Peptides against a protein of PDB entry 6B4E. Designs and how they scored, part 56

Target 1, 295 residues: chain A of PDB entry 6B4E
Amino acid sequence: TNFDKISKMFWHYKDKIAQIKQDIVLPIKKADVNVRNLLSRHKRKINPKFGQLTNSNQQLFKIQNELTQLINDTKGDSLAYHWILNFIAKAVVHQAETEVRVKPESALPLGKLTLYLLVQFPELQELFMARLVKKCPFVIGFTCEIDTEKGRQNMGWKRNNENKWEDNTSYDERMGGILSLFAIITRLQLPQEFITTTSHPFPIALSWHILARICNTPLNLITNTHFVILGSWWDAAAVQFLQAYGNQASKLLILIGEELTSRMAEKKYVGAARLRILLEAWQNNNMESFPEMSP

## One batch from the design tools (peptide; made by RFdiffusion4, then SolubleMPNN)

Design b2_p14_1_s1 (from b2_p14_1, 10 letters changed)
Fold by OpenDDE base, seed 1:
Formats: sequence, structure tokens, C-alpha cells
Structure b2_p14_1_s1 (fold): chain B 295 residues (1-295), chain A 14 residues (1-14)
Amino acid sequence: as target 1 above (295 residues)
Amino acid sequence: SFDELMAELEKWYS
């Protein structure tokens, strides 16, 4: 693992967030009143769609079609189009921070919707990845120290209006929710209409990178959160990961479940204990996945 | 490539 390259990637996306603010968000505030009104109306229609997802594929397809139409309505103005995609990127990540956080299996319909939009609107890919890395740098296997204010900010920690840091449990749950969504996206097959015409924008190999990079992270930087998000990843993607890489996947699961947890045993991390339970379940041929969606 | 993915784990098997 080349951590210098990972750091460069991290800062690339941090810079992208700043660029989005300067080139998309701020200019729209000065745009024609008709454009601003259009975007306001579309924002109100789009935002509730993510909360309307259920375990139904029929409902998913309905929402996909509705969002597609709403996004297409903005293509007449490039700035408006990019603004609405950036809004969607933020909304999807927010849904992961709130709903997936408390109901991990909801990552499946959200991930299917997101993957569809990423393929249908390729410009969403960089906007979405930038937002993911800002909120949860674990998605690219980035880790830094959190003993400083800047370090905590880089790792996605939030402060309230009183400048108080969020508690450890809240941070762990948010990171787990976001990582669950990303893990689901990496292990999903492309929709049938795209499978022969385009490549997967965030393929299963990105899951491999997450696991491998965490395994190679200096032990003094490993926290309970690392094990929490590994557990979230496991629930979301371990079955499909094994199907994709076979024996090589098994080796990596053993590395995170057995070797990494053993090396950190002195810390007695709750997340590590859960990961060992997941490993043991797998060893007993009881690995579970999220329930499939209904028709 | 997959070879690159495997190379990333060399630390654990050396």
C-alpha cells in the first residue's frame, strides 16, 4: 500500500469540494431568478425520494424514473445540471448518515438507486466520490491521527453549534452507515440496461482496496472505528466479495477478522469483538447477507 | 489488475 498516493487522493477530493463550492454552489446564488426558482422546486421534489425507498424493486424503479425526469429537466443549463447532481450527491450521503446508520439493510435499495444514477449521469461520479471522501475517508482507506483538531476534521468528525465534538458512538455509527452504502455499491451488478454498454464506476476492487489499506495502516492509527466500519462492510458485501475473488477473498477476510483483531487485542475494541464474531459465523458456514428486495 | 491487489498484501505474507 502506497499511503502517499492515498493521501494525494484524499486531498484531491478535499480540493474538489472547495472547487464545487466556488464553481457550482456560489455561482447559482447569483444566477437568474428563473433558474434559482427551477432548482428550488426540483430540490423539494427530489429530496423526499430517498426516504421513500423500501425493500420493493417496483418502488425503486418508480423512484429511478421520477429522478431521471427531474434531473433531465435541468440539462438545458449546465450550471443548473451540475448543481442538482451535487445536491443529489449530498442527499444520498446524508441518507446514509441518518437512515442506513440505524437500519443497515436500507443500504441495499439506496445503493441500487445510487448506482443507477451514477451510470445514467456520469458527471455525478466525481461529485459523489468527493462527498464520500469528505464525510468518510475510510472509503478510500485513508487514515490520519485524530489527536489534533485538524486530524479529527480530516477524518470527518463533526462539531455542534457549541463547538463540541460528537460522541464516539455517533461518529462510529455515521461512518458505518456511509461505508455500508459504498460497500453495497461496489458489490452490486450494473442494471441490466447498462451491463453491456458501460463498465462499473465503483467496482468490487474498491472493496479490496478498503480492506487491504486498513490492514496495512500503522497500528498506532487503528481505532475502534476501523473495526466498526469493517463490520459494516462485512454485513454489506462479504458474501459477494467471496463470490468475486474466491480463495483470495478468504485470505483477506481472515486477515481482517483474525490477524488484525489479534494484533489490536490489548485495546479491547468493541468493534473488533463484533468482527471476530462475524469471522466465527463464517467459519461455521453461517455467513449472512442483507435480505434480497421484493419484486 | 488483480496482481496489484495481491501485491498490496505482501506485508502479511513475507
Scores: peptide ipSAE 0.364, ipTM 0.914, DockQ to the pose 0.108
Fold by OpenDDE base, seed 2:
Structure b2_p14_1_s1 (fold): chain B 295 residues (1-295), chain A 14 residues (1-14)
Amino acid sequence: as target 1 above (295 residues)
Amino acid sequence: SFDELMAELEKWYS
């Protein structure tokens, strides 16, 4: 693992966030009032859509179509188009932070919707990844120390209005939610209409990178959060990961489930304990995946 | 060993 490369990638996306603010968000504030009004209306229509997802593919398709129409309405103005996509990127990640964290299986419909939008609107890909990396650097296997304020900020820790860091549990759950979404996206097949025309924007190989990079992370930087997000990943994608890479996948699952947890046993991380339970379930031929969505 | 497994997988993520 080339951690210098990963670091460069991390800072690339941090820079992208700054660029988005300068080139998209701030300019819209100075845009024509009609454009601002349009975007405000669209924002209000788009925002609730993510919470309207269920385990129904029918409902998913409905929302896909509605969002597609709303986004297409902005294409006449490039700035407006990019603004609405950035809004969507933020909204999707927010949904992962709030709903997926408490109901991991909700990542499946959200992931399907997101993947659809990523393919339909390629400009969303960079915006979405930048937001993901900012909020959850684990999605690219980036880790730094959290003993400093800057380190915590880099790893996506939040402070409240009183400048108090969020609770460990809150952080772990948020990271788990975001990672669950990303894991789902990586293991989903493209919608049938795109399979022959488009490559997967975030393929299963990205899951491999997450696991491998975490395994190669210096042990002194490994925290409970690492194990929490690995567990979240496991629930979301382990079955499909095994299908994709076979024996090599098995080896990597053993690495994270047995070897990494063993090396960190003295820390008695709750997340590590859960990951061991998942490993044991797999060893007993009881690996589970999220239920498939209904028609 | 862990190191041996990592070496085996290196080509996938290096």
Scores: peptide ipSAE 0.228, ipTM 0.847, DockQ to the pose 0.753
Fold by OpenDDE base, seed 5:
Structure b2_p14_1_s1 (fold): chain B 295 residues (1-295), chain A 14 residues (1-14)
Amino acid sequence: as target 1 above (295 residues)
Amino acid sequence: SFDELMAELEKWYS
């Protein structure tokens, strides 16, 4: 693992966030009143869509179509188009932080919707990845120390209005929610209409990178959060990961489930204990995936 | 061994 490369990637996306603010968010505030009104109306229509997802494919397709129309309405103005995509990127990640964290299986419909949008609107890809990395650096296997304020900030820790850090449980759950969404996206097949025309923007190989990079992370930087997000990933993608890489996937699952947890046993991390349980379930042929969506 | 597995992983994520 080249950690210097990973760090450069991390900071690339941090810079991208700053660029988005400078080039998209701020300029739109000075845009024509008609454009601002359009975007305001669209924002209000788009925002609730993500919470309207269910385990129904029919409902998913309805929402996909509605969002597609709303986004297409902005394509006549490049700035407006990028603004609405950035808004969507933020909204999707926010949904992961709030809903997926408490109901992990909700990552499946959200992931399907997101993947559809990423393919339908390629400009969303960079905006979405930048937001993901900012909120949850684990998606690219980045880790830094959290003994400093800057370190915590870099790892996605939030402060409230009173400048108090969020508690460990809240942070762990948010990271787990975001990682669940990303894991789902990496293991989903492209929609049928896109399979022959485009490649997967965030393929299953990115899941491999996450696991491998965490395994190579210096042990003194490994926290409970690492095991929490590994567990979230496991629930979301382990079955499909095994299907994709076979014996090599098995080796890596054993590496994180057995070897990494064993090396950190003295810490008695709750997340590590859960990951061990998932490993044992797999060894007993009881590995499960999220249920498929209904028609 | 763990080290061998780590070496094998290098080609996947380097």
Scores: peptide ipSAE 0.242, ipTM 0.843, DockQ to the pose 0.593; fails the geometry check
Fold by OpenDDE base, seed 3:
Structure b2_p14_1_s1 (fold): chain B 295 residues (1-295), chain A 14 residues (1-14)
Amino acid sequence: as target 1 above (295 residues)
Amino acid sequence: SFDELMAELEKWYS
């Protein structure tokens, strides 16, 4: 069935995370001191770059060039190269969990940077997707029960050092931040230098899958988080989604905004209320998108 | 109807 395929995809990436640890992260700890020192220096230079993004394209291009050079410096050693890409994948997702969480429009410059890196360094694609699925399985439309510890872990819930689960608001906001980033990536055009030679690694069709799979999720598994991330997706990609799929996109937006929210009305989810507001704004010809970046 | 739309969606994301 369709859900079996989604589950297989989910566990594929969970296995990938385990493989990354075994084949990339752990071996580097045993690498020679020169390689370890190189990577330590590079990660210190790379990590702050994601926080230096602004709404400026000039700043974006500067950071793209700097990161490209830093990554290229590691290509002479395959293990080092994959390690630095895995680090970048983790750093990008972390930025979504922190900055995009509190400032959703920051997903645009971060998404542009990420898409550039995904195309420039194709080996980043599987590393990035694995990290996304681990942290936010909503990106592939996967949902499971969260009434068990394992279920919560599978859905990306975190525990603190005292083994206490994060609060619902924190989880919702983190998931929203990550989903915003992914949504932006799916709706962005490839950079001009790649548009004629490369296919989009995470195209707008992946947004369709997210929405459709959530709509088909058993209602007993639908939570406030589902509506929160749908709202985050809406802000990030609804305009471009409508441009891509036209009338079919419109039908799907009505499904999530009206039909799904209505079916879950008894739960009085705050996320659902917000999604209805977004639907109403669209119906009044006031669908908003993130502002374009400055030159 | 909602059911009709859902049936249509299954063809797109399967």
Scores: peptide ipSAE 0.240, ipTM 0.845, DockQ to the pose 0.585

Design b2_p14_1_s3 (from b2_p14_1, 8 letters changed)
Fold by OpenDDE base, seed 5:
Structure b2_p14_1_s3 (fold): chain B 295 residues (1-295), chain A 14 residues (1-14)
Amino acid sequence: as target 1 above (295 residues)
Amino acid sequence: KVDELLKELQEWAE
């Protein structure tokens, strides 16, 4: 693992966030009133759709079609198009922070929707990844110290209006929710209409990177959050990960489930205990995946 | 042993 490269990638996306604000968000505020009105209406229609997802594929397809139409309505203006995609990127991540956080299996329909949009609208990919890295650097296996304010900010910690840091549980759960979504996306197959013509934008190899990079992270930087997000990843993608890489996947799962937890045993992290339980379930042939969606 | 495995896995996937 080249941590210098990972850091460069992290800061690349941080810069991208700043660029998005300057080149997309701020200019729209000065755009023609008709454009602003269009985007306001579209925003209001788009935002609730992510919460309307269920375990139904029929419902998913309905929402996909509705969003596709709404996004296509903006293509006549490049700035408006990029603005609406950026809004969607933010909304998807927000849904992961709130809904997936409390109901991990909801990552499946959200992930399917997101993957569809990422393929249908390729310009969404960089916008989405930038938002993911900003909110949850674990998606690229980035870790830094959190003993400083800047370190906490870099790792996605939030402050409230009173400048107080969020509690550890809230942070852990948010990170778990976001990571669950990303994990699902990496293990999903492309929709049938794209599978022969398009490469997967965020393939299962990115899950490999997450696990490997965490395993190589200096132990003094490993926290309970690392184990929480590994557990979230496990629930979301472990079965498919094993299917993809076979024995090599098994080795890596053993490294995170047995070796990493053992090395950190003295810390008595709750997340590590859960990960150990997941490992044991797997060893007893009881590994489970999220249930498939209904027709 | 663990370190060697990690290196091999990294080279394979990254």
Scores: peptide ipSAE 0.032, ipTM 0.699, DockQ to the pose 0.687; fails the geometry check
Fold by OpenDDE base, seed 2:
Structure b2_p14_1_s3 (fold): chain B 295 residues (1-295), chain A 14 residues (1-14)
Amino acid sequence: as target 1 above (295 residues)
Amino acid sequence: KVDELLKELQEWAE
């Protein structure tokens, strides 16, 4: 693991967020009133769509089509198009922070929708990844110290209006939700209409990177959150990960489930305890995956 | 042993 490379990647996306603000968000405020009105209307139509997802593929396809039309309506204006995609990127991550955190299985329909949009609208990929990394650096295996204000900010910690940090549980759950979504995306197959025409934008190899990078992270930087997001990843993608990499996957799962948890046993992290339970379930041939969606 | 395994996994992934 080249941590310098990971750090560069992290800061690349942090810079991208700043660029998005300068090049997309701020300029649209000065755009023609008709464009602003269009985007306002579209925003209102798009925003509820993510909450309308269910375990139904039929419902998914309906929403995919509706969003596709709404996004296509903006393509005549490049700035408007990028603005709406950035909005979608933010909305998807927000849905992960709010819904997926409390209902992890909801990551599946959300992930399917997101993957579809990422392929259908390639410009969404950088916007989405930038938002993911900003909110949850764990998606690229980035970790820094959180004993400083800047460190906490870099790791996606939030402060309220009174400058109070969010509680550990809230942070852990948010990170878990976001990571669940990303994990699902990495293990999903492309929709049938794209499988022969395009490559997967965020393939299963990115899950490998997450696990490997966390395993190589200095132990003094490992927190309960690391184990929480590993558990979230496990629920979301472990089965498919094993299918993809076979024995090598097994070795890595043992590393995170047994070795990493053992090394940190003195901390008595709740997340680590859960991860050990998941490992034991696997060892007893009881590894579970999210249920498949209905037609 | 663990370090060796991690190295092996990294090499395999690269």
Scores: peptide ipSAE 0.028, ipTM 0.692, DockQ to the pose 0.864
Fold by OpenDDE base, seed 4:
Structure b2_p14_1_s3 (fold): chain B 295 residues (1-295), chain A 14 residues (1-14)
Amino acid sequence: as target 1 above (295 residues)
Amino acid sequence: KVDELLKELQEWAE
């Protein structure tokens, strides 16, 4: 694992966030009143859509179509188009932080919706990744020290209005929620209409990167959160990961479930204990995946 | 791509 490369990727996306603010968010405030009104209306219509997702594919398709129309309405103005996509990127990640964290299986419909939008609107891809990396650097296997305020900030820790850091449990759950969403996206097949014409924007190989990079992370930087997000990933994608890579996948699952947890045993991380349980379940032929969505 | 990914795994094993 080339950690310098990962670091460069991390900072690339951090810079992208700043660029988005400068080139998309701020300029729209000075845009024509008609454009601002359009975006305001669209924002209000788009926001509730993510919460309307259920385990129903029919409902998913309905929402996909509605969002597609709303986004297409903005294409006449490039700035408006990019603004609405950035808004969607933020909204999706927010949904992962709030809903997926408490109901991991909700990542499946959200992931399907997101993947559809990422393919339908390619400009969303960089916007979405930038937001993901900012909020949860684990999605690219980035880790840094959290002994400093800057380190914590880089790793996506939040501070409240009193400048107090969020508690460990809250952080772990948020990271788990975001990672679950990303994991789902990586293991989903493209919608049928795109399979022959488009490559997957965030393929299962990115899950491989997450696992491998975490395994190669210096042990002194490994925290409970690493195990929590690995557990979240496992629930979201382990079955499909095994299907994709076979024996090589098995080796990597054993590596994170057995070797990494063993090396960190002295820390007695709760997340590591859960990962051990997942490994054991797999060894007993009881690996579970999220249930498939209904028609 | 696959070879590079496998290399990352190998680095852990070493």
Scores: peptide ipSAE 0.032, ipTM 0.700, DockQ to the pose 0.175
Fold by OpenDDE base, seed 1:
Structure b2_p14_1_s3 (fold): chain B 295 residues (1-295), chain A 14 residues (1-14)
Amino acid sequence: as target 1 above (295 residues)
Amino acid sequence: KVDELLKELQEWAE
């Protein structure tokens, strides 16, 4: 029953991507030369910032301030403003696909930066979510079959220049990276300057939705990727999830870690095996979280 | 809030 709603949400964001192309990306190509030059300069300044993140809060705050100024410089032109936000949305997701993929703990500073920008610039929220859903439908708990070309495309599979599908490992790692970022965002507290004036745009409840919706997914649609992204989520957010929902969180963690893995045991998914290890670590009071950032 | 979210597990729980 809930899958109709999820499907509608999925296609809403797919439509949003098309709308962004038509109403933001394409019009800028025909915009005044001065506007295009401005955006080109800002793009060049903004793009490196995401790779400059470290485990330092001081560095994070520096980058936040720099990006804030660069974005504010575009507010004089609404189209330019939305274009730069869309660029940022794409850049953040790309960073998750590349850096977080190989270094999951890098999701923490990236997530903090992203959450700050989402609150500071509310128009970024829909742009960012649309990009996330396009690249990694798992962020809203959407799953479809991948036996068809359309199905693979819908689930975020990409082809190389030779029109060959990416290998399973590459897909799994990319999905894990993106999901790690989203999981981190959902479990982070708002920055102190916003906590009394703004609601969290992507709260911990969205993590609950991911887990619950995957649990309700027909078993014939469950793949190794599902377990990989659940493992990524676990590393990113399980500790904070337990803090938020207590016993109810525990029940859901047991469902994904024990029950779902058991039901799929015949498949011998590597991702499922890892998730079982995470469950066992938790049962032995050895659940780990990403290290906190330094001052 | 938690109770509302748990409804999403209904189909799986049955």
Scores: peptide ipSAE 0.030, ipTM 0.703, DockQ to the pose 0.107; fails the geometry check

Design b2_p14_1_s4 (from b2_p14_1, 7 letters changed)
Fold by OpenDDE base, seed 1:
Structure b2_p14_1_s4 (fold): chain B 295 residues (1-295), chain A 14 residues (1-14)
Amino acid sequence: as target 1 above (295 residues)
Amino acid sequence: SVEEKLKELEEWKS
């Protein structure tokens, strides 16, 4: 694992967030009143859509079509178009932090919707990835120390209105929710209408990178959160990961489930214990996946 | 690439 490359990628997306603020968010505040009103109306229509997702493909397709129309309405103004895509990127990640956090299986419909939008609107890809990396650096296998304020900020820790850090459980759950969404996206097939014309923007190989990079992370930087997000990934993508890479996938699952947990046994991480349970379930041919969506 | 993935795996094993 080339950690210098990973670090460069991390800071690339951090810079992208700053660029988005300067070139998209701030300029819109000074835009024509008609443009601002348009975006305000669209924001109000778009925001509820993510919470309207269910385990129904029919509902998913309805929402996909509605969002497509709303986004297309902004294409007459490039700045407005990019602003609405950035809003969507933020909204999707927020949904992962809140809903997927408490209901991991909700990552499936959210992931399907997100993947559709990423392919339909390619400009969303960089906006979305930047937001993901900012909120959850684990999506690219980045880890740094959290003994400093800067380190915690880099790893996506939040402070409340009283400038107090969020509790460990809240952080773990948020990271797990975001990682679940990303894992789902990586293991989903492209919609049928795109499969012959477009390459997958975030393919299953990115899941491999997450696992391998975490395995190669210095042990002194490994925390309970690492095991929590690995467990979240496992629930979201392990079955499909095995289907994709076969024996090589198996080796990597054993590495995270058995070897990495064993090396960190002295810490008695709750997340590690859960990952051991997932490993054991797999060894007993009881690996579970999220239920497929209904028609 | 596949080679990169295998390399990362082997680096961890060593």
Scores: peptide ipSAE 0.027, ipTM 0.693, DockQ to the pose 0.111
Fold by OpenDDE base, seed 3:
Structure b2_p14_1_s4 (fold): chain B 295 residues (1-295), chain A 14 residues (1-14)
Amino acid sequence: as target 1 above (295 residues)
Amino acid sequence: SVEEKLKELEEWKS
């Protein structure tokens, strides 16, 4: 693992966030009133859609079509188009932070919707990754120290209006929710209409990178959060990961479930305990995955 | 060791 390259990738996306603000968000505030009104209306229509997802494929397809139409309505203005995609990127991540954190299986319909949009609108890909890395740098296997304010900020910790850091449980759950979504995206197959013409934008190999990079992370930087997000990833993608890489996948699952947890046993991390339970379930031929969506 | 296993995995996926 080349940590210098990972750091460069991390800062690339941090710079991208700054660029998005400068080139998309701020300019739209000075745009024509008709454009601003259009985007305001579309924002209000788009935002509820992510919360309307269920375990129904029929409902998913309905929402996909509705969002596609709403996004296409903005393509006549490049700035408006990029603004609405950036809004969607933020909304999807927000849904992961709020809904997926409390109901992990909701990552499946959200992930299917997101993957569809990422393929249908390729310009969403960089916007989405930038937002993911900002909110949850674990998605690219980045870790830094959190003993400083800047370190905590880099790792996605939030402060409230009173400048107080969020509690550990809240942070862990948010990171788990976001990572669950990303894990689902990496393990999903492309929709049938794209499978022969388009490459997967965030393939299962990115899950490999997450696990391997965490395993190679200096132990002094490993926290309970690392184990929490590994558990979230496990629930979301372990079955499909094993299908993709076979014996090599098994080795990596053993590394995170047994070796990494053992090395950190003195810390008595709750997340590590859960991960060991998942490992044991797998060893007993009882690995579970999220249920498939209904027709 | 963990280091040996990780090296093997990295070589495989490189």
Scores: peptide ipSAE 0.023, ipTM 0.660, DockQ to the pose 0.827
Fold by OpenDDE base, seed 5:
Structure b2_p14_1_s4 (fold): chain B 295 residues (1-295), chain A 14 residues (1-14)
Amino acid sequence: as target 1 above (295 residues)
Amino acid sequence: SVEEKLKELEEWKS
């Protein structure tokens, strides 16, 4: 693992966030009143749709079509188009932080919707990835120390209005929710209409990178959060990961489930204990995946 | 690539 390369990727996306603010968000505030009104109306229509997802494919397709129409309405103005995509990127990640964290299986419909949008609107890909890395650097296997304020900020820790850090449980759950979404996206097949014409923007190989990079992370930087997000990933993608890479996948799952947990046993991390349980379930042929969506 | 993935895995095992 080249950690210098990973760090460069991390900071690339941090810079991208700043660029988005300068080139997309701020300019819209000075845009024509008609454009601003259009975007305001669209924002109000788009925002609730992510919470309207269910385990129904029919509902998913309905929402996909509605969002597609709303986004297409903005294509006449490049700035407006990029603004609405950036809004969607933020909204999807927010949904992961709030809903997926408490109901991990909800990552499946959200992931399907997101993947569809990423393929349908390629400009969303960089916007979405930048937001993901900002909120949850684990998605690219980035880790830094959290003994400093800057370190905590880099790792996605939030402060409230009173400048107090969020509690450990809240942070762990948010990271788990975001990682669950990303894991689902990596293991989903492209929609049928795209599978022969388009490459997967965030393929299962990115899950491999997450696991391998965490395994190669210096042990002094490994925290409970690492095990929490690994557990979240496991629930979301382990079955499909094994299908994709076979024996090589098995080796990596053993590394995270057995070797990494063993090396950190003295810390008695709750997340590590859960990951161990998942490993044992797999060894007993009881590995489970999220239920498939209904027609 | 597959080679890069295997290299990362090997680095862990070493």
Scores: peptide ipSAE 0.027, ipTM 0.697, DockQ to the pose 0.111
Fold by OpenDDE base, seed 2:
Structure b2_p14_1_s4 (fold): chain B 295 residues (1-295), chain A 14 residues (1-14)
Amino acid sequence: as target 1 above (295 residues)
Amino acid sequence: SVEEKLKELEEWKS
């Protein structure tokens, strides 16, 4: 693992966030009032859509179509188009932070919707990835120290209005939710209409990178959160990961489930304990996946 | 590539 490369990637997306603010968010505030009104209306229509997802593919397709129409309405103005995509990127990640964190299986419909949008609107890909990395650097296997304010900020920790850091449980759950979404996206097949015409924007190989990079992370930087997000990843993608890489996948699952947890046993991390349970379930031929969506 | 992924795995610390 080349951690210099990972760091460069991390800072690339941090810079992208700054660029988005300068080139998209701020300019739209100075845009024509009609454009601003259009975007305001569309924002109000788009925002609830993510919460309307269910375990129904029929409902998914309905929402996909509705969002597609709303986004297409903005294509006549490049700035408006990019603004609405950035809004969607933020909204999807927010949904992962709030809903997926408490109901991990909801990552499946959300991931399907997101993957569809990423393919349908390629400009969303960089916007979405930038937001993901900002909120949850674990998606690219980036880790830094959290014993400094800047370190915590880099790792996506939030402070409230009184400058108090969020509690560990809240952080862990948010990271788990975001990582669950990303994991799902990486293991989903492209929709049937795209399978022969485009490449997967965030393929299963990115899951490999997450696991491998975490395994190679200095142990002094490994926290409970690492194990929490690995557990979230496991629930979301382990079955499909094994299907994709076979014996090599098995080796990596053993590394995270057995070796990494063992190395950190003295810390008695709750997340590590859960990951060991998942490993044991797998060893007993009881590896579970999220239920498939209904028609 | 597959080779790159395997390389990352092989580079795992002992």
Scores: peptide ipSAE 0.027, ipTM 0.698, DockQ to the pose 0.170

